# Ledger of designs, part 241: peptides against a protein of PDB entry 6J54

Target 1, 223 residues: chain A of PDB entry 6J54
Amino acid sequence: NENLFASFIAPTMMGLPIVTLIIMFPSLLFPTPKRLINNRTISIQQWLIQLTSKQMMAIHNQKGQTWSLMLMSLIMFIGSTNILGLLPHSFTPTTQLSMNLGMAIPLWSATVFTGFRYKTKTSLAHFLPQGTPALLIPMLVIIETISLFIQPVALAVRLTANITAGHLLIHLIGGATLALLNINTMTAFITFTILILLTILEFAVALIQAYVFTLLVSLYLHD
Target 2, 42 residues: chain B of PDB entry 6J54
Amino acid sequence: QFQFTGIKKYFNSYTLTGRMNCVLATYGGIALLVLYFKLRSK

## One batch from the design tools (peptide; made by RFdiffusion4, then SolubleMPNN)

Design b2_p29_8_s1 (from b2_p29_8, 16 letters changed)
Fold by OpenDDE base, seed 3:
Structure b2_p29_8_s1 (fold): chain B 223 residues (1-223), chain C 42 residues (1-42), chain A 29 residues (1-29)
Amino acid sequence: as target 1 above (223 residues)
Amino acid sequence: as target 2 above (42 residues)
Amino acid sequence: SALLERVELELNAIQALFQTLNLLLLKLL
């Protein structure tokens, strides 16, 4: 049981935490293009960035599109960290709730404050859904206010829970396959096949969660 | 097309301004209630 | 609202899949 959660412990080297180095490592995987005709890897990366940028910024106006750089950097960071976290014996920082809260709270507050600054009337009106009966107005305003403050927490917990659950499943099924290798090779082969399918799924989940996290931030910005 | 007259013109759940005023009125009411209970305890 | 609904549906589908996988794992262990 202790071995299952050992992968989620923050790594240290000689008593010093190296989490900062792990967080900065994904930035090295995305070099800035130097040539007009880039390598295949860089071209694919740029194409993906442009594709995701078009999809996310299509919701926003010109003023909202100023956030494109921040949102694209966010999705690239979370996506790359999640993918790297699926490597064997690796540490994924996004499994740490503190990190996800550290990203969610400032971004959420920035979107909320931006909304209040540029669209004060609309932002205040969001606390009351349109067409609400008059008798339910006070209660619904309170509920919407609470819902607003739950947004950063839900954003962080969703990312943390989904990535952590995937890692736990890989470790559990992986451990089960190793245990069954000495007991029954046929069942071990079946569980190994499930493990392969699960790892493929987790790669997809890693990218989806990065996209969902960034998309929700963009939706909060759009209001 | 909603034609609101009187108090409903300023406090409605259909117009943007009406919704804003309802929210402000709700917060103001809550603040007054909290203030009342604080002053009552002292 | 429509985008949020789609995201919620996708998240629920993923969560349901993980729950089923966890149940299968518990049967094997």
Scores: peptide ipSAE 0.039, ipTM 0.716, DockQ to the pose 0.017
Fold by OpenDDE base, seed 4:
Structure b2_p29_8_s1 (fold): chain B 223 residues (1-223), chain C 42 residues (1-42), chain A 29 residues (1-29)
Amino acid sequence: as target 1 above (223 residues)
Amino acid sequence: as target 2 above (42 residues)
Amino acid sequence: SALLERVELELNAIQALFQTLNLLLLKLL
């Protein structure tokens, strides 16, 4: 049904794509602190950023901690876009696979190249798990190499699929609820309750997917 | 813990260096195979 | 290893959730 996927079409204004503005919008929600004691909103944001930063970067060495800014910006961007996408009649850029690939591929390549640059021996050794029988070494190395190249795709698809599926489900249940209002109000009430529960779940999924995406990027950096 | 002698010292699946060498050898072998088939096709 | 275990646990949970959602979608279609 074309109407089902209409919400995933890139929005335009007078023929000009406004996706760029939508992507930049979450940045406005995170203003830079200007005083020692900021308002409650900024303080909470900074606190959350610090918590997530400590959690993710605890496994990294000092050299890896240089990625903290980028990783934190990434999780904030994905998280905010996912949450904003749950607003009615809103467009979620993270539902577009092209966008997620655009994020995943450069980050993945950067982590892989960084690994080869600073930890060449370990990175090369990663293609062969320990304890592999000698006869299976060539095949396993090939499989592991293929697995490496699948990582950015899996990273992007995971995020896209989870967010898109949630939006589709909300749309379907919402449409069903509206249709049932004129048929059976009691059933419509039940469907509406399910819709509410689903929206709550999607809020959680939105945050989890942002976290997982960033965490996996961080993990690839750690090797 | 692992004591290897001979060729196993350089090519093993337990030591870091051994695994690295195995990977390099595998890629080298694949490259040679590709080259062989390329030359075979004239 | 501990990080990998946590990631695997989270991925499994996400996968289970996605499967459940997919099943729900299939029932609605």
Scores: peptide ipSAE 0.067, ipTM 0.731, DockQ to the pose 0.018
Fold by OpenDDE base, seed 1:
Structure b2_p29_8_s1 (fold): chain B 223 residues (1-223), chain C 42 residues (1-42), chain A 29 residues (1-29)
Amino acid sequence: as target 1 above (223 residues)
Amino acid sequence: as target 2 above (42 residues)
Amino acid sequence: SALLERVELELNAIQALFQTLNLLLLKLL
């Protein structure tokens, strides 16, 4: 277990935290277009960004679309870090709950605060679902208030749990595969196949979690 | 769409204003309860 | 086989925990 969880420890070099460099590294993978007609890689990236932007901003009006840059940068950051984290023996910053809370809490608070500032009536009314019986109103308002404060925690834990679980599964199955290579080659082959399928799944999960995280932030802004 | 009279006009779970008032009333009630217990403890 | 069983048990437990957690989180949001 020590060897298993050692990959989740924040790496340092010469006593200096290189986590900052790892966090900043994905930004280098998305260069800004410098030409009217860019290369294939940049064109595909921009196309994907435009598609995701159109999808996420479709639920927002003109005021909500001002958050497009931040939300798109967030999804690109989380997605790229999650994908890069699937590299062998790589450190994924999004496996750190502290980092995810550091992203979730400010964004959540910003969305909630923006809602209260510009849509005070709607935001206050959101604490009470429509059609609630009169006797259940005070209790449900309290529950909804508690639910609101659980949102940033849920965002952080969901992202952290999904990515961390994927890493743990890959390591465990990978370790089992290596151990079974010397015991039963057939079983090792099956386990290796599962490992490959799981790795492919984790690539999808990495993107989905980035999308869900950003989408939920966007939904909180919309509410 | 909804026609309410009396207290239900201001405190209802169907209209936006009614829901807002219910939320504010709930928070106000909690605040008053906290204040009551605080004063009782003195 | 024993090692594989242990690994499968751990993987299933972890997966079940995270699935349950995700479902709970989805219900709360």
Scores: peptide ipSAE 0.038, ipTM 0.699, DockQ to the pose 0.020
Fold by OpenDDE base, seed 2:
Structure b2_p29_8_s1 (fold): chain B 223 residues (1-223), chain C 42 residues (1-42), chain A 29 residues (1-29)
Amino acid sequence: as target 1 above (223 residues)
Amino acid sequence: as target 2 above (42 residues)
Amino acid sequence: SALLERVELELNAIQALFQTLNLLLLKLL
């Protein structure tokens, strides 16, 4: 069991944390284009960024679209880190709750403060859903207030839990497959097949979690 | 389309202003309750 | 709100899948 969680320990080299380098590494995979017609890889990246930006910012007005750069950088960062984390013997910074909270809390607070600053009436009204019976108004306002403060925590925990659970599952099934190779080859083959299917699922989950994280931040901005 | 009269004009769950006032009233009520218990405990 | 609900449903489905898989693995191991 101790070896199961060893992959989630922040790596260090000679006492120096190399987590900073790991976090910065995905940025090197996305160079800025300098030419009108770029290489195939850069062109595909820019195309994907444009498609995702159009989808995410379609719900925002002009003022909300000013957040496009931040939101797109966020999704690219989380997505790239999650995908790179699926590589063998790699460390994923997004499995750290502190990392995700460090992203969620400032972004959430920025969206909430932006809402109160520019749309004070609408933001205050969101604490009370429309059509609520009069007797339930005080209780519902309290619940919605609590829900608001739970949003950054839920955002961080969701990302952390999904990525961490996936990594643990891959390690467990991988270890079980290796153990079964010497016991029953047929069962080991079945387990290995499940491992492959699970790995494919984790690729999808990695992208979905990045998208959902950014989308929820965007939705909080939209109020 | 909703026409409210009296107190319902200012405190309703359908209009934007009404919802805002309900929220403010709730927070104000809680603040007053907390203040009351704080002053009573002294 | 509708989009948020859909996203939450998808997230819950993914989480439920992970939980189910984890429980099955724990029973098999």
Scores: peptide ipSAE 0.053, ipTM 0.723, DockQ to the pose 0.018

Design b2_p29_8_s2 (from b2_p29_8, 19 letters changed)
Fold by OpenDDE base, seed 4:
Structure b2_p29_8_s2 (fold): chain B 223 residues (1-223), chain C 42 residues (1-42), chain A 29 residues (1-29)
Amino acid sequence: as target 1 above (223 residues)
Amino acid sequence: as target 2 above (42 residues)
Amino acid sequence: SELEELVKQQLSLIDALFETLLLILGKLL
């Protein structure tokens, strides 16, 4: 059913991709503070950013706290895009695996290289779990190496799959609801109720996935 | 806490240095194997 | 290692939540 996935196609206007504008749109929702006491919206935003920053950076050393700006921007971007994607007939850029890979791979690479740069011994030792029998060392090192390279893919796919699945489910149930309006109004009402509940769930999922994505990036940085 | 002697001092799965050396040795071994098979295929 | 365990616990919690939600949805459908 091509119509089912039509909402996941990158939107264009007159052949020009407007995905860039959509990606930039969330930035407008977070203006920079200009006053000591800002409006309530900005204050709440800054408060949330501060809380999340404290929670995520608590596990990092002072050197790792340099990444706080990047990590906070990342979570705000992913979170905002995911939430905005739940609006009717909206396009969610994070449903595109290419975008998520574009975010995951550089960040993962940066964290891995940072680890090798500053904590070479610990990073190399990470390929061998403690207490491994001597005979299994070579095999396990290989497995851990492969696991390392799977990390960025898993990070991107997790986010993409969860958001895409949610959008798909909302679309399917929404379509079913519309179809049932002319067949059985009572059943349509039930389906509509499910749709509402699902939408609420997807809001939570959107935020959780943003947090998990950022948290894992932070974890890789910490090693 | 762990006291190792001989080769186990440098190659062990408990100490940080030992683990690092094991990883390096493993990569070195793999590299040598790859080189061996590359030369063998000629 | 402790951090990894914490993350694993959080991920397991998320998975459990999703599973629970799927079960609820399955019962509702």
Scores: peptide ipSAE 0.101, ipTM 0.726, DockQ to the pose 0.017
Fold by OpenDDE base, seed 3:
Structure b2_p29_8_s2 (fold): chain B 223 residues (1-223), chain C 42 residues (1-42), chain A 29 residues (1-29)
Amino acid sequence: as target 1 above (223 residues)
Amino acid sequence: as target 2 above (42 residues)
Amino acid sequence: SELEELVKQQLSLIDALFETLLLILGKLL
C-alpha cells in the first residue's frame, strides 16, 4: 500500500529537491517559433494556442483580453505538466495541493482585485444575486461572500483530486496487471486492455482539467 | 422598467446600484454587530 | 449565463467521471 503512494512523494536527489527542475521542464517543450513556416509540431502547438485563446478570450472585452498571455501560459503549463505526469513512474507536480494552491490563490486574488478596481459597482453587486427577496438579502450576501473565498480552494482541490485519482487508478490497475501476469495471463490481458483505455481517458482528463482550471480563472475575471 | 421610489430606489435587488447598497448595508450591519459585542464584553 | 451553464455541465461531467474512477478504485482496493 505504501508503494502506491510512492509516486506522489516529491523526488529528491541527495537530499536536494528536484521539484524545481520538474516544474521548469515543460517550458522546454514549447519553443518559440523562429520561422514563418514552422515545423509540424510547432504549427500544431500554435494552432492549439490560438484556438484556446479564441475560446477563452471570446467572453472578455478588450480590457479583459490583456490577460490572454497569462491565461494561455497557465493552461499550457498545467496541461503540459498533467500530460507529462502520465508517463510511467513520473512525478506530477499538479498532484501536490500546495502547488495548485500556489497557483490558484494569487490568480484568484488578482481577478478579485482587478474586478474591484475597474468594476467596483459590479463586483460589489455580485455578492447579491439579482431579484433576491428582501428578507433573504443579508443571509445571501453572507453566503456569497463565503462562496467567494471558497473559490480558490475549490479550484485547487478539483485539479488536485482529479489528477491524483487518475494517477492512482493507473498505478493500481497497472500493479494488478503485473500481479496477474503470473497467475492468469488471460485475465491479465483483460486488465491490461482496461489500463490502456484508462490511460487514454486520463490523457483527456489531464487536458480538460487544465482547461477548466484556466476557464474558471477567466470566468472569475469576467465576473 | 422598474419604478422604485423612496428607500427602494436605493436598496433593491434589481438594479446594480441597489444591489451594491444592499451589500454595503449588510457589511455595515455586521460590522456594527461585531463592534457592539466587542464593546459589550469590555 | 450561458457560459455558466456550460461550465456547470463540464463540471458535472468531470464529477461523474471522478466518481466512476473512485468506484473502480474502491473495487480494486
Scores: peptide ipSAE 0.125, ipTM 0.728, DockQ to the pose 0.018
Fold by OpenDDE base, seed 5:
Structure b2_p29_8_s2 (fold): chain B 223 residues (1-223), chain C 42 residues (1-42), chain A 29 residues (1-29)
Amino acid sequence: as target 1 above (223 residues)
Amino acid sequence: as target 2 above (42 residues)
Amino acid sequence: SELEELVKQQLSLIDALFETLLLILGKLL
């Protein structure tokens, strides 16, 4: 059963981790524009970045706009890595919980500390919802405090679980398809069709998870 | 808009300042409890 | 608050999708 998770093991070559190269590879797919009129692929990329940027930063004022570069880089990184991870026999760094925690915790901390620094009153008041009965105030404040600390964990686990589950399912159905090729070609074809449909779904999930991850970080900043 | 008088003016769940004060009061209470148990164990 | 509600709704949809995938996975295992 351990072989089911073999695809999630960090790849190494001669004892050296190739994970670093895999993480850096998506950056090569997004070159910086140098011309007024770029290639069609670059133009589409810039157009998508602009659209997502407008949507993400629409909830922020001018002070929040300073985070646009970081948020857009984050969504591009997670999105590109997730999409590349759907390639056959590929390794996605975002399937590693350690990586997602490494991204979620600092970003969450930065947003929370920024809120406390510039909007102290509003941030402190966020621990108590408006209109709470007086007797429930102490308990609710404690619950909201715990909820705050669960946010980075939930952010990381959500991304990891969704991507990991999708990859695992693709590998399992793919393996079943290969096994059925020599047993029953008709059933193998049906299983292969399901695999294709699932792969299309996972493309959508990969993009959505990248968007949700970035959106939640942005939401925590806005409070 | 709500008009509060007395202690309710400073500790309420409807105003921003009131909510902030309630949060600070709860944290202060918890801190005092932790200190009490820490001193008791010694 | 409205934006938070919209985000929560989107998250609920994603969670439902994830649960469905887990159910399918559970049947395959």
Scores: peptide ipSAE 0.205, ipTM 0.740, DockQ to the pose 0.018
Fold by OpenDDE base, seed 2:
Structure b2_p29_8_s2 (fold): chain B 223 residues (1-223), chain C 42 residues (1-42), chain A 29 residues (1-29)
Amino acid sequence: as target 1 above (223 residues)
Amino acid sequence: as target 2 above (42 residues)
Amino acid sequence: SELEELVKQQLSLIDALFETLLLILGKLL
């Protein structure tokens, strides 16, 4: 059981954390284009970024679209790190709750403060759903206030938990498959098949979690 | 389309201003309660 | 809003998936 969580320990070399390099590595996969017609890989990347940008910013007005750069960088970062984390024996920084909180809290705070700055009335009104019976107003306002403060925590925990659980499951089933190879080859084959299916699922989950994280940040900005 | 009179004009759950006022009133009430208990404990 | 509803639907699906994975994980542990 102790070895199950070993993959989530921050890697170090000679006592120096190499996590910084791991975090920076995905950035190398997205070079900035300098030509009208770039390589196929860069063109596909830009196309995907453009499509994602249009989808994410479709819900925002001109002022909200000023956040597009930050949101796109966020989704690209989280998505790339999550996908790279599915490589064998890879470390995923997004499995660290501290990292996700470090991203979630500032972004959430920025969105909330931006809302209060430019849309004070709407932001304050958001604490009370429309059509609430008068007698329930005080209680509901309190609940909504608490809900607001839980948002950054939920945002970080959701991402961390989903990715971590997926990684654990892959490791467990992978380990079981290896153990069963010498016991029952047929059962090992079945387990291996399940592992493959699970890995495919985790690829989807990795992308979805990145998208949801960014989308929720965007949604909080929209209020 | 809602016609509110009296206190409902300023405190309602349907209009933006009404909702805002309700929220502010709630926070104000809580603040006053906290203040009351703080002063009472001294 | 319609967007919020869509987001909620997506979140519910993700949560369901996550819970399923946790259940499987729990059985394996």
Scores: peptide ipSAE 0.187, ipTM 0.746, DockQ to the pose 0.018

Design b2_p29_8_s3 (from b2_p29_8, 18 letters changed)
Fold by OpenDDE base, seed 2:
Structure b2_p29_8_s3 (fold): chain B 223 residues (1-223), chain C 42 residues (1-42), chain A 29 residues (1-29)
Amino acid sequence: as target 1 above (223 residues)
Amino acid sequence: as target 2 above (42 residues)
Amino acid sequence: ELLDLLVKLQLEAIEALFKTLAEILGKLL
């Protein structure tokens, strides 16, 4: 059991945490273009960023599009960290709930305060959905208020839980496969196949969770 | 378009202003209740 | 709606994986 959670412990070198370096490393993978015609890899990367930017900002007006830079940086950061975390013996900072809360709470707060500042009436009205029966109004307002405060927590926990669960499952199945190699090769092969499929799934989950996290932040900004 | 008359004009779940007023009224009511119980306990 | 879509996508991915696994097992047996 101790070996299962060892991958989630913050790595240290010479007694100093190297988490900062790990967090900064993904940024090195996204250099700024300097030429009109860049290398193939940079061009593809920039193309993907443009596509995702168009898709995510389509729901926002001009004022909302001001957040595009922040949201795109967020999705790139989370996505890159999640993908890098799938590498063997790699540490994923997004498995740490503290990190995800550290991202979720400020972003959520910014969206909520922005809403109250510029669209006070709409933001207050959002606590009550349209068409609510009169008798249910007080209860529903309370529920919606509680829901609002749960949003940053849900945002962080969702990302953390999905990535952590995936990593744990990969480690468990991987360990089982290794153990079964000495017992029954055929069963080990089946388990190994499952591990491969699971790994492919986790690649998809890594990208999806990054997208969902950013999208929900964007959605809260829109509301 | 719902034409609301009287109190329903200001407190409704269909118009933006009505919804806002309902929310404010709810918070105000809760605040008053809390205040009442706090004052009663003293 | 988008959250539901994401959940559906995840479920579809899982189903696709299980289907692939079943196909592989069927070939192995």
Scores: peptide ipSAE 0.019, ipTM 0.612, DockQ to the pose 0.014; fails the geometry check
Fold by OpenDDE base, seed 1:
Formats: sequence, structure tokens, C-alpha cells
Structure b2_p29_8_s3 (fold): chain B 223 residues (1-223), chain C 42 residues (1-42), chain A 29 residues (1-29)
Amino acid sequence: as target 1 above (223 residues)
Amino acid sequence: as target 2 above (42 residues)
Amino acid sequence: ELLDLLVKLQLEAIEALFKTLAEILGKLL
């Protein structure tokens, strides 16, 4: 069990928590363009950022588009941390529920607060779906209120659970593959194939979860 | 698009204002109930 | 609707993985 969850322990170097450095490391992978015509890698990165920005901010009006920088930074941060976490023996900060809650709660609260400040009528009306029968109105308003408060928790848990489960599965299947190499090479090969496919899936999941996290924050802002 | 009369004009689940008023009325009702039980307990 | 879309995407990804795995196993057997 210790070996299984060892990758999820906050790393320390000489007694100092290096989690902060790990969290800041992805920012170094996205240098600011210095030239009009940049390197191919930087150009592709900028293109991807612009593409995702256009897709996410298409939902919002001009006032909502002011959040573009924050949302893009968020998706790049979560995506990069998740991908880097798939490196062997790497620590993924996004596997920590505390970190994800630390991101989800402020962003959620900001979106809810901005909604109540600038769109009070629409935000209040959101607690009651359109066309609700009169007798169900009080109960549904209560349920919708509870649902609102569950949103940040669900957002954080979804990201944490998906990334953590993926990592655990990779470790388990990887360990099983190594154990089976000495027992049955054919079965080990099958398990290894599953491991490769799972790793590819986790790369996709890493990006998708980053996108979903940011998209849901954006959606809460829109609503 | 919807023509409501009487109380339904202000409390309906179809219009934005009606929905808002229903939500406020619900919270107000809950607050009054809580207040009632609080005063009853004393 | 978004959650349904996400679930669908996940199911499609899982199905694609199983299909790929089946193809690989079919080649090995």
C-alpha cells in the first residue's frame, strides 16, 4: 500500500516542500514569444492557446471575455501539470484534492459572485428551472441551491478522481506486468499492451480533464 | 410572450421576473419558518 | 448535457481502447 500511494505523497527535498517548485515548473514550458516569427514549438503552442481561447470564449460576451486570460492560464496549468504527472515517478499536484479545491472554490465563488453582482435577476432565476409546476417550486429551489454548493466539490473531485485513478491503474497494471514477466511472458505481453493503451488514454484524459475543469468554470460564469 | 394575470404575473416559472420572485419567496418562507421555530423554542 | 457529452466521450475512448486491444490480441493469436 505504501508503494502504491508513494507517488501521491507530497515530495520534500531536505525537509523543504518542493511542491511549490513543481507547481511553478509548467510555467517555464510556455515561454513568451520574443520574435515575430518564433520557433515551431512556440508557434504551435501559441496556436493551440489561441484555438482553445476562441473556443472557450465564444460562449461569453465581451464582458465575460475578460476572463479569457485567467481561464487560458488555468487550462494550460492543469493540462501541463497533468501531462507532466504522467512522467515516470513524477508527482502530480492535481492528484491532491486540496489543490483542486483550492482552485475550484475561489473560481466558483468568483463566478457566482460576479453573477449575482452583474446579473442578479438571471442568477436568482437560475435557482428555478423554467416551466416548473407550482407545487414543486419550493422543493426544486432548495435542490438547486444545494446543487450550486456541490458544484465546486464536484469540480475538484472529478479532476482529482480521474487523475488519481488513472495513475493508480497505471501503477497497478505496471506492477502486474513486471510480476508476470517472470511467470508467463505471453500474459505479461498482454498486460503490457493494456498498460500502453491505458497510458495513451491517460494522456488524453489529462488534457480532457483540464479542458472540462476550465470549461465548467467558464460555464458557471456564463450561467 | 406569456400573459399572466393576478398573482401568477409576479410568481410564475416561465418569466425571468416570475422565477426570481418565486426564489425570493421560497427563501423568505424558509427564513420565516426558521424564525418561527427559533421563537417557539424560546 | 455537458456531463452526458463527457460520459459519451469517455465511453467512446474506452470502446476505442478495447477495440484496439482486441485487434492486437487478434494479431497475436
Scores: peptide ipSAE 0.020, ipTM 0.614, DockQ to the pose 0.014
Fold by OpenDDE base, seed 5:
Structure b2_p29_8_s3 (fold): chain B 223 residues (1-223), chain C 42 residues (1-42), chain A 29 residues (1-29)
Amino acid sequence: as target 1 above (223 residues)
Amino acid sequence: as target 2 above (42 residues)
Amino acid sequence: ELLDLLVKLQLEAIEALFKTLAEILGKLL
C-alpha cells in the first residue's frame, strides 16, 4: 500500500519540492503566437482553444463572456496537467485535493458573489425551486443552502477522485503486467492489452474532467 | 402567469419575487430562532 | 443533467473499450 500511493507523494529534489516546476510546466506548452502564420502545433492549439471557447461561451450572455479568458485558461491548465500526468512516473498536481480545493473554492465563491452582486433577486430565488409546496419551503431552502456550500467540495473531489482512481488502476495493472511477464507471457499480454485500453480511457477521462470542471464553474456563473 | 392574491402574492414558489421573499423569510426565521436561543442562554 | 451526461459518457467509453478488447481478442484467437 505504501508503494501504491508513493506516486501521489509530492516529489522533492534536494529537500525542495518540485511541485512548483511541475505546475508551471504546462504553461510552457502553450506559447504565445508571434507570427502571422504560426507553426502547425501552435495553429492546432489556437484552433482547439477557439473551438472550446465557442462551446463554453455558448451558454453565456455578454456579461458572462467576460469570464471567457479565465475559464479557457482553467480548462487548458487542468487539461494539460491531467494529460501530462498520464506520462509514466509523472506526478499529477490535480491528484492533490488541496490544489483542486484551492481552485474550486475561489472560483465558486467568485461566481456566487458575482451572482449576488448583479442578479440578487435571481440568486436569492435560486434557493427555492419553482412549484415547491408551501409546507416544504423552509426545509427545501435549508437543503438548497447546504447544497450550495457542498458545490465547491463536490467539484474538487470529483476531479481528484477520477484522476486519482485512474492513476491507481494504471499503476496496479502495470505492476501486475510486470509481475506476470516472468510467470506467464500469455496472461501478461492480456493484462498489457487491458493496460493500453485503460490508458486510452484515462486520456479521455483527463480531458472530460477538465471540461466538466470548467463547465460546472461556468454553469454556476450562469445560474 | 399565475395570479396570486393576499399573502400568496408575496410568498409563492412560482414567481421570482415570491421565491425571493420565501427565502428571506426562511433565513429571517432561522436568525430569529438563533437569536432567541442565544438570548435565552444569557 | 451534467452528472447524468458524465455517467453516460463514462459508460459509453467503458463499453467502447470492452468492444475494442473483444475485437482484439477475436483477432488473436
Scores: peptide ipSAE 0.020, ipTM 0.603, DockQ to the pose 0.015
Fold by OpenDDE base, seed 3:
Structure b2_p29_8_s3 (fold): chain B 223 residues (1-223), chain C 42 residues (1-42), chain A 29 residues (1-29)
Amino acid sequence: as target 1 above (223 residues)
Amino acid sequence: as target 2 above (42 residues)
Amino acid sequence: ELLDLLVKLQLEAIEALFKTLAEILGKLL
């Protein structure tokens, strides 16, 4: 049914796209701390940011830690958008491949260019894995170059596919529960239980995908 | 420690400089092949 | 390796969900 994919259509009001407002909305959920002792919500947010920052920056050298602000902003943005997207009638911008490519390509290009700028020898050497037989060198270099260009696409598609699949599954099970309410209340209750468990899983997936996306960007920066 | 002598010193899969030179040589070879086919087609 | 780990994590989560569902169904029946 066309109704299943209606949630993935970009929302418009009076012909004007509201996507810009939806993208900006998560920034309002993370206010700048003003007090030494903040509200419980802000304190939890700061603790989570510090925890994730420590985990992500532990891999990087001092020069790589300069990217901490950008990477943390990225994880907060993707995570918040994914969580907000799990609301019943909300639109998730991260379900759009164009947005994820728009984030992945610049970040990937930045990591690649910074690698070439600061570590030219190491970056060029990365196209050839260590210890490869001499006969396989030309073919392997070609494969690694292709792999490099696939990285931003794979990063964007992974995020898009996981979030989209989760949303579709919630909608399908939700639709099944509504259809079964009129047929058999017992089976509808079982399906509803599955829906609740699935929504809990999707909350976890939303956070994990945000973390994996930023972690992979960070890993590409480290390489 | 691998003591590389001669051409293996510059084109080695184990050393950083050797790997870099191998990559540059492969790109150069591909570029020359593409150039050869382009000039041959004209 | 990371992708394999993610797939394993997803499978474990699905199995955990089915176990919880079975427990709930067992209590309801």
Scores: peptide ipSAE 0.020, ipTM 0.591, DockQ to the pose 0.014

